# Peptides against a protein of PDB entry 8OXM, part 166

Target 1, 371 residues: chain A of PDB entry 8OXM
Amino acid sequence: FKAEFRLAGGVNLPKIIDCVGSDGKERRQLVKGRDDLRQDAVMQQVFQMCNTLLQRNTETRKRKLTICTYKVVPLSQRSGVLEWCTGTVPIGEFLVNNEDGAHKRYRPNDFSAFQCQKKMMEVQKKSFEEKYEVFMDVCQNFQPVFRYFCMEKFLDPAIWFEKRLAYTRSVATSSIVGYILGLGDRHVQNILINEQSAELVHIDLGVAFEQGKILPTPETVPFRLTRDIVDGMGITGVEGVFRRCCEKTMEVMRNSQETLLTIVEVLLYDPLFDWTMNPLKALYLQQRPEDETELHPTLNADDQECKRNLSDIDQSFNKVAERVLMRLQEKLKGVEEGTVLSVGGQVNLLIQQAIDPKNLSRLFPGWKAWV

## One batch from the design tools (peptide; made by RFdiffusion4, then SolubleMPNN)

Design b2_p18_5_s4 (from b2_p18_5, 10 letters changed)
Fold by OpenDDE base, seed 5:
Structure b2_p18_5_s4 (fold): chain B 371 residues (1-371), chain A 18 residues (1-18)
Amino acid sequence: as target 1 above (371 residues)
Amino acid sequence: MDPLLVEMGLAIHNLRYG
């Protein structure tokens, strides 16, 4: 191990350590402390299974539709080692870094990331109408710039076009797989982009199975499809390649219903896999001050007071697991709001929900829905 | 049994007990 460490962004302040292997190769590793990496590890296995399903289908294989995965090695219930996604950067770091972020570089006359955040925090406890109006003002004065990622990283026009296509495919695949699994907390620090492949890597998988809907500020979008995410796709936006890749991913997921249900059932009834949102975790996720200030949350929450009777906890858990399985089955049948949709109809509904400024304006400010 | 389910069952088992 090298004596130096770097902090990765985010609340748990994971330590980036460089290790020299016995093979003489330097390997960067991410050490998370005070975090249960078992959920991340399990969700990475589910993503690998989804990738296997996508590789078996000729249409998705031809399009190279995959969700990027990383290795997770849980060391304890509160610590583990993640494979550092070498050559990745958080999309938030590229877009809204205070010193050299793409918004500041390409749009110096727009609102700063801090001004946008402040405006949305001021209306956090206001009506949905007031949130919508301020969100529209922020969006008007904070224009998307994520197209510049591929332009900066890929100077050759043919490579640039290929990488923009790889990005669009990665967004489509991860959005649909993430929706099926009910993946939440998709803020700009939980999505990495690979600087060589332009593919997305989703990290911090601790909000799954639609548990984002039971947060103090509930999640109102199926996945992250914000203006910068769309801008990275280029002039066609959500149309053409993105939509077709979503439809082909959804088709494979729906045709693999029995396999996916059996997989998720084994996970939900695992007594060692705590996927449920507890009140402390919910508060912790939405009390995050976005300022990079090292506020170590000394949540010494003594777990003592919620001695609910073990029997009532177990019955409540089983009823939540059953509801999650029913909702997963509905998604895989194309049942949305009591209506059976075609693959194209379901994908269209999800895209419309994800880009709706009314849904985006209702998100927790720390999600940065204007980015 | 689908080979994918077996592979996943083994992966989950290894995550729990490995």
Scores: peptide ipSAE 0.012, ipTM 0.511, DockQ to the pose 0.021
Fold by OpenDDE base, seed 1:
Structure b2_p18_5_s4 (fold): chain B 371 residues (1-371), chain A 18 residues (1-18)
Amino acid sequence: as target 1 above (371 residues)
Amino acid sequence: MDPLLVEMGLAIHNLRYG
């Protein structure tokens, strides 16, 4: 290891360290403290399994349908090391950086990212109708620009096309697998894009198994398919390649239901894997950046050992695990709202739910559903 | 080449072969 470290931005101030391997290659790593990386590690294992299933199927293999994975090494319940996703940028950094973000560069007369956030935060506690109206006003005055990512990075038209296709396939694969695993909507900083492959890397997988539905502001979309995400696909949007790749991914997932259920069951009953949303984590994920200064967690973790009988905790955990497995089984059977759908019907429903401005307007404003 | 024309031509290609 080099003696120097850098701080990554964000609340937990993760440490960027450089390591020279026995092969003489320098490798950047991210050391997170005050964070449980076991969930990230588990989700990466499930993604690797999904990739194995996708590679076994001829149709998904021909389409190169894969989820980008990274190495996670949990060191303790509050620390671990992650592979640095070299050559990636957060989509939020590209889109809505205050200095040089693509929205500011390509749409200088639109609302600023701050103005959009302010407008949506003002209506956060308002009716769904008021949220929808303000969301539509924001959307009208904040037009998508993510098409320019591939245009900036890939100047050759044939390469540009191939990379936009790779992007669209990556969004489709990650959206369907993310839906099956209940990842829900994703913060724009927790989706990285590879500047060479145009593939997405999902990081910070701390919300899984539909735990986003129990947040203070519940998730209302099956995955992130916001206007900029769609704009990156080009003029066909969600039609053609994206839809077909979603359908082929869903087909493989549904045909692999027994394998998926068995592995997720083993993970959900692993006593070392706490995937449940606690109230503090739920609050933290939807806190205002301004409130970060005052909550010094001087809450000594010592005192509220509420001696909930070990039996009541275990029974509550088992009931939540059973519910997650039941919902996973429903998804893999194509059961949506009590109706069994075909692969095409299920994928269509999920796409419509994900792009619906009514659903998007109800999301937590901090996750920027207008981006 | 107009970026929009490139985008349209390539989108048509994607609809056919994607």
Scores: peptide ipSAE 0.000, ipTM 0.251, DockQ to the pose 0.015
Fold by OpenDDE base, seed 3:
Structure b2_p18_5_s4 (fold): chain B 371 residues (1-371), chain A 18 residues (1-18)
Amino acid sequence: as target 1 above (371 residues)
Amino acid sequence: MDPLLVEMGLAIHNLRYG
């Protein structure tokens, strides 16, 4: 370890430390305090397993399908060390930064990010019909620009094409793996893009196993497939490469159902792994100021000494765990809305759900569904 | 046992007790 550290900012003042490995390479790390990194560590381990399954399959290996992972070392229930994702930027920072964001640079006559936010906040407590109308007005006056990320970073046409393909594969793999695990809270600050590889890195994995559906404003999409996410794929959008990569990822997940179920079962019944959504965490996630680029601490359940009888908590936990396992088994069998679907049918349904403006308009405004 | 299940069991064990 180097003797010096930097502060990353924020209320919890996370420490940036530099480590020299036995290989002589410097590695930056983030030491986070007052945060439970166990869920992130567990989800990263499940992602590494999904990557192993994808590498064993010839078709997914040929397509280089992988979910990007980072190292997490929990040190306590309230502290840990994260690998610093060097050479990544939040997609929100690139797209909707107030000073130099891509929307402002490429679409100066469109609504500002602030105008879009304000319009959606004004209808937050309104009907679904009113939310849909305002969302469509926002979308009409805020056109996607994420295609320019690869164009700015990769000037050589052959490199540009390969990087756009890497991006599309990364979106497909992370979308399907994220759906199987029920990963939520996929706002524009929780998705990083690597400036060298064009691959996505998903951070803050504190909403998993469909716990986003029990938020005060429920999540209505299986993954983030918003207009800018699609624009980054280029002219074919969700058709061709993206769809085929989703199908091949889903095939591997469904064919690995026994392995995935066994692992998730061990995790869900781990007394050290609190994956359940508590009311305070739910409120905190949907009270976040939209401009907070900071890694917000997971509210540990320890502050609610609600003296519920240990027996009633345990029975309620076990019933929720059983329901999550049943839903995971359904997904891995292709059961959607009580109907058994083919891989192509299931992937098609998920894509349609993720791009539906009616679903997107119902999301919490801080999720920025118009981006 | 699948070597992958063993590796996962060990990694979960190490996360719990390491």
Scores: peptide ipSAE 0.011, ipTM 0.478, DockQ to the pose 0.021
Fold by OpenDDE base, seed 2:
Structure b2_p18_5_s4 (fold): chain B 371 residues (1-371), chain A 18 residues (1-18)
Amino acid sequence: as target 1 above (371 residues)
Amino acid sequence: MDPLLVEMGLAIHNLRYG
């Protein structure tokens, strides 16, 4: 390890360290403190298994459908080391950086990212109708620009086209697998884009198994398919390549239902794997920017052993695990709202749910659904 | 046993005890 470290941004101030391997190569790593990285590590393994399933299938292999993974090494219940995703940038940094974001560069007459956030924060406690109206006003005055990512990074037209396809495939694969696993908290800082491959890297996997639905502001979309995410696909948007890649991913997931159910069952009943949402984590994820000063959530999981009898905790945990497994089984059977759908029907429903401005307007403003 | 489940079980074991 080098003697020097850098601080990453954010509340927990993770440490960026550089390591020299036995091969003489420098490798950057991120050391998180006060965070449980076991969930991230487990989810990365599930993604690797999904990648194995996708590589075994001829149709998904031909399409190069994969989820980008990174190494996670939990060191304790509150610390670990992450592989630094070298050559990646948060999509939020590219799109809505206050100084040089793509929205400001390409759409200087649109609302600023700050104005959009302020407008949505003002209606956060209002009706769904008022949220929808303000969201539509924000969307009208904040037009998508993510197409320019590939145009800036890939000047050769043939490379540009290839990278736009890689992006679209990455969005499709991660969206469907993320939906199956109930991956939440897909805000613009939790999705990185690789500047060389145009593939997405999903980070901070601490909201899984639909636990985003039990947040103070419930998640209303199956995955992030916002206007900028769609704009990055180019003129075809969600039609053609994206839809077909979603369908082929969903087909592999549904055909692998027994394997996926057994894997998730082993994980959900693992006593060392806390996947449940706790109130402190829920408050932390949906804290107001203005409240950043007072609540240092020391996620001191001080085990306030609320000495609920071990039996009542275990019974409550088992009931939640059973519900998650039942919902996973429904998804893998194509059961949506009590109706059995074809792969194409299910993928269509998920796309419609993800792009619906009514669903997007109901999200927590920190999720930045207008981006 | 599906080889994938064995690989997953080993991977989980390695996360816990490795």
Scores: peptide ipSAE 0.011, ipTM 0.500, DockQ to the pose 0.021

Design b2_p18_6_s1 (from b2_p18_6, 12 letters changed)
Fold by OpenDDE base, seed 3:
Structure b2_p18_6_s1 (fold): chain B 371 residues (1-371), chain A 18 residues (1-18)
Amino acid sequence: as target 1 above (371 residues)
Amino acid sequence: MLSENLKLNGKLIDELLK
């Protein structure tokens, strides 16, 4: 390790360290304190397994369908080391940065990101009808611009086309794998884009196995397929390449159901892997100040081990784990709302659910469903 | 302990993938 470190900013002041490998290569790493990286590490292992399944299948291998992974090394229950995703930017930073965001640059007459958020926060506690009306007004006055990411980064037309295709494949693969695993909290800061490959890197994997549905404001979409995400695919949008890549990914996942179920079962019953949503985590996820700059004191959640009878906790945990496994089995069989769907039917339903403005308008305002 | 269980899970995944 080099003797010097940098601070990444934010409340937990994560340390950026440089490590020289035995190969003489410098590798930047993020040391995170006061955070449990075990869930991220477990989810990265599951993503690596999904990638192995996708590489074994001829159709998904030909399409280069992969979910981007990063190295996670948990050191304790409250610390770990992450691979620094060099050459990535949060999609939120590119799109809705207050100073030089793509929306401000390309759509200067639209609502500001702040105006959109303020409007959605004002209706947060209102009816679904009022939320929908305000969401539609926001969407009308905040038009997508994410097509410009590839246009800015890739000036050669042939490279631009290849990178837009890589982006579309990355969105498709991560959307379907994320849906199967019930990955939540897909806000614009938890999705990075690689500036060289145009592939997405999903970070902060702390909401999995549909635990986003039990948040105070429940998640209503299977994955992030918002207007900017679609705009990055270009003129074809969700049709053609995206849909076909989703179908081929879903086909591989469904054909690998026994392997996926066995692995997830082992993980759900691992006593070192707490994947369950707790009330404090739920509050933290939906009270996030937009500016990570506000020093909210980490309330020392003193481990009030509420000595609930260990037997009742264990029985409740086992019932939740069984329900998660049953729902995973249903997804892998194509069972949606009690109906067995084909791969194409299931993928179509998921796309429609993800782009439905009624579902998007119900999300927590901090998820930024209009972006 | 944590590194051994992660290695065990990695080995179990590698065995299930053989």
Scores: peptide ipSAE 0.006, ipTM 0.385, DockQ to the pose 0.019
Fold by OpenDDE base, seed 1:
Structure b2_p18_6_s1 (fold): chain B 371 residues (1-371), chain A 18 residues (1-18)
Amino acid sequence: as target 1 above (371 residues)
Amino acid sequence: MLSENLKLNGKLIDELLK
């Protein structure tokens, strides 16, 4: 390791370290403290398994359908090392950076990202109707620009077209795999895009197995398919390549149900893997930027003495695990809202749910559903 | 490899995590 580190920014102030391997190659790594990387590590293993299934199928292999993975090494319950995703940028950084974000550059007369956030925060506790109206006003005055990512990075038209297809395939694969695993909506900083491949890398997998539905503001979309995400696909949007790649991914997932269920079952019952949403984690994930100053958790160590009988904790955990497995089985059977759908019907429903402005307007404003 | 090198440098990581 080099003796120097850099801060990556953000609340947990992760440390970027440079390491020289035994091969003489320098490798950047991210050291996270005060964070449990076991969930990220587990989810990466599940993604690798999904990739193996996708590579075995001829139709998904021909389409190069894969979910991008990175190396995670948990060190403790509160620390670990991540592979630095070199040559990636958060989509939020590209889109809504205050200085040079694509919205500011390409749409200087639109609302600022701050104005959009403020408007949606003002209606956060209002009716669904008021949220929808303000969301539509925000959307009208904050037009998508993510098409410019591929245009800026890939100047050759043939390369540009290929990379836009790679992006579209990556969104499709990650959306369907993410839906099956219950990742839900993703914060714009937790989706990286590779500047050379145009493929997405999902990071910070702390919400899985539909635990986003039990947040203070429940998730209302199966995956992130916001206007900018769609704009990156080009003029066809969700139609054609995206839809077909979703259908082919869903087909492989449904045909692999036994393997997926068995692996997820082993993970859900692993006593070393806490995937459940706790109240503090739920508050943290939907905390206001203004509230960062007051919640020093002076949670005195003494409130550990709520000896909830170990039996009641175990019974509650088992019931949650069973419910997650049942819902996973339903998804893999194409059961949506009590109806068995075809692959095309299920994928269509999920796309419609993900792009519905009514669902998007109900999301937590901090996750920027208008982006 | 990475895990073994991390175990070998555990003290440095513990110092980086303080």
Scores: peptide ipSAE 0.007, ipTM 0.405, DockQ to the pose 0.027
Fold by OpenDDE base, seed 5:
Structure b2_p18_6_s1 (fold): chain B 371 residues (1-371), chain A 18 residues (1-18)
Amino acid sequence: as target 1 above (371 residues)
Amino acid sequence: MLSENLKLNGKLIDELLK
């Protein structure tokens, strides 16, 4: 290991270390403390299995549909090592960095990221109607700029076009796989973009199996398909390449139902894998100030072991696991709101739900639904 | 092929987590 480390941003201040392998190769690593990486490791294994299914299908293989994965090595219940995603940046850092964010550079007369955040925080406890009105005002005065990512990084027009297609395919694949697995907490810091490939890397996989729906402010969208995410696709937006890649990904997932159910069943009943949302985790996720920089929450996790009888915990866990498996089976059958949909019908419903300003306005402000 | 397990120096990690 090199003697020097760098801090990554974030509440847990993860340490970036460089190591030289026995092969003489330098490898950058992220050391997380005060975080359980077991869920990230498990979800990365599920993503690798989804990638295997996508590579077996000729139509998804020809489109190079993959979800980006990284190596996770859990060391304890509170520590681990991540592969540093070298050459990636959080989409939030590119878009809404206070000093040199793309919104400030390309739209200097729009609302600042801080003004947008403040307006949405002021209405956080208000009606859905008031949230919707303020969200629409924010959206009117904060126009998307993510198209400039590919324009800044890829100066050659042919490379630019190829990378914009790679981005669109990555969004489609990760959106559908993420929806099937019920992946939540898709805020702008939990999604990285690769500066060389234009592919997305989803990090912090601690909200899965629709556990985002039981947060104090429930998640109301199936995946992140906000205005900047769509702007990065260029003039066609969600139509054409994105929609077709979603449909082809969904087709492979639905045709792999038995495999996906068997895998998720093994994971849900693994006593070493705690995927359930607890009240402390729920509070921690939605009390984080959006500016990860300054506030150390001294959450004294006094593990008040609420001595719930072990029998009531096990019965409650099994009922939640059964409900998750039933909902996964419904998704893989195309059952939405009690109706069986075609692949195209299901993908269309999910796109409409993800872009609906009424759904977006109801999200926790820290999710930054206007970005 | 299990790619070469990065021999994590547990002591260095414990010092980095303090």
Scores: peptide ipSAE 0.005, ipTM 0.397, DockQ to the pose 0.027
Fold by OpenDDE base, seed 4:
Formats: C-alpha cells, structure tokens, sequence
Structure b2_p18_6_s1 (fold): chain B 371 residues (1-371), chain A 18 residues (1-18)
C-alpha cells in the first residue's frame, strides 16, 4: 500500500488508498471504517450470479444486460476494502453537487437542491395529500437534467446514442435485479455512473430484501426510477428499450426461480450475514441533516412512538426470513398484490409504481425523490 | 473466518451454478 490516502467525502470519510499488486499494477481501493461491508460483499456475489444467469440467456446476453459489480473485502464487522470504481461519479454529485451540479448549470432559475429538500422536509410529517402537492410544486420548479450527462461525456452522436442505450440497459437490469433482491429506492450518492460506459454501479447495499419497507418512512417504490433517472434514457423514457430490457431481465429471473430461491435461502440463514433492519440502522439511514450533531450514544429510552411500530418486529428471525423467501417466491412467480401477472404485466406495474408521483412524494425526503 | 465463509458461499454459489 502507498503511505498516502485521500478522502472520498461523505459522513464515514472513507479513505482512498493506492496499492501495488504483486503484478506491479496500481489498484485504487476504498477503505471504509464504521461500516459493515458484509452485506455489500454478499450482494455483489448475488449480482455476479444474476449476471451468470443473464449471460446464459441468449436474449439478455445479446443485449449485454449486466449489473455492474465491484470487489468487496470485509475486514471486520465495521471495516473493509472496496474496489474503487475508477472513472465513476455518483449521480447525485453530477446532478446536485454544490454550484457545479447539472441542475444548477442547466436550470439556474429552478429551485436549488437545498430549496427542494427544505420544502419536502417541511411536509415530512404532513398528510400524503400535502406531501404530493409540495412534491409536484418541487417537480415543476426542479426539471430533470440527467440527459446532459451523456451529452457532456460523449460528443460523437453515434457514441452518444450507444452510451445512452448502455445507460438505459444498465438502469433496466439493475432495477429488475434490485426489485427481486428488494434493494428498493437507492440514494443518489449510492448510484455511481461510469463516465466511459454510462453504466450504473450500485454501492452501499445496506438495504436489501425489502427492509426499506420497515424504515421509519417506509419505502413506496420498487426501485429508483425518478425523473432524472428517466431523463438519462432520452426522449423514449421508460418506453421501448428500458421496458424491453426490464421484461427480458424479469423473464430470466422468473425462469431461474429455483436457483435464486436456493441461494437467497442460504444467504438469509447465514449467521454471519445480518440483513435485518435494526432500529439503529433505520435511524442512521433516515437521519435528518440537522440531527447529525446529537449522535452522542445516549440510548435515552423514551421515544415511545417509535417503540410501537418496533414491538411488532419481535418476530423470530426465522419468521422474517420465511416471509422474505415467500415474498421472493411471489415476485419470481409474478404475484403482485395477490394477482399473478405476466412478465409484461409485472414489469408494467413496477414501472408505474416507481414513476408514480404519489409514491415518490411519500419517500423519505433525504433520498431526494425529486432528483 | 469471514473471508472463508464468503469464499464458502461463493463456492456454494459456483456449485449451484454448475
């Protein structure tokens, strides 16, 4: 390892280190502290499996449908080494970082990212109707700009078109695989985009198996398909290439039901893999930026209202695992809300759920569903 | 230990994928 490190930013201040391999090649690595990378490592293995299934199918192979993976080496329960995704940027960084974000550059007269966040935080405890109205106001005054990513990075029109298709395929594959694994909505900093391939890399896989539904603000979308995510696909949006790639990915997942169930079962019962949502993790994932100052570990026991929704979670680990497996089996059978759907019907429902402003308006404001 | 169990799960995945 080189003696020098850089900070990647963010709350956990991960350290970027360079190492020289025995092959003489320099490899950049991210050292995370205060983070359990076991879940990331497990999810990367599941993604590799999904990629193997997608490569076996002729239609998905021809479309090059893959979920991007990175190497994870957990070192302890609170530390590990990640492969640095060289040539990637968080979509949140591109879209909404400071004064140089694409929203500020292309839409200087729209609401700032801060104004949008403030408006949505003000209604966080309000009715669904009030949340929806404010979300629609935010959306009107914060127009999507992610189309400009490919336009900035790929100046040649033929390359631009190819890379926009690669992006669209990557979103489709990751959305369907993410839905099957119950990854849910993904914070904009936890989605990287490759500046050369336009493919997405999903990082920080701390929410899986629909555990996002038991957060203090429950998740209401099957995957992130926000306005900027859709805008990156270009004029066709969710129609055409995206829909077809979702359908072909879902076909492979459904046809691989036994393999997926067996592997997820092994993972759910692995005593070293804590996939369950705990109260502390739930609080950490949905903390207000204002509350970052007071995380002194004073376990003051008195917030009784959060205890009421937690008391029903006293189901034995096995019952939670069984419920996750049953729900996974339902997804892989195309069972949605007690109805068996075709692949096209299921994919259509998931797309509609993911783009519905009513569902998006109900998400935790910290996850920026308007981006 | 942790790396061995992740390798074991990886091998089990590789065996289930054979």
Amino acid sequence: as target 1 above (371 residues)
Amino acid sequence: MLSENLKLNGKLIDELLK
Scores: peptide ipSAE 0.006, ipTM 0.395, DockQ to the pose 0.020

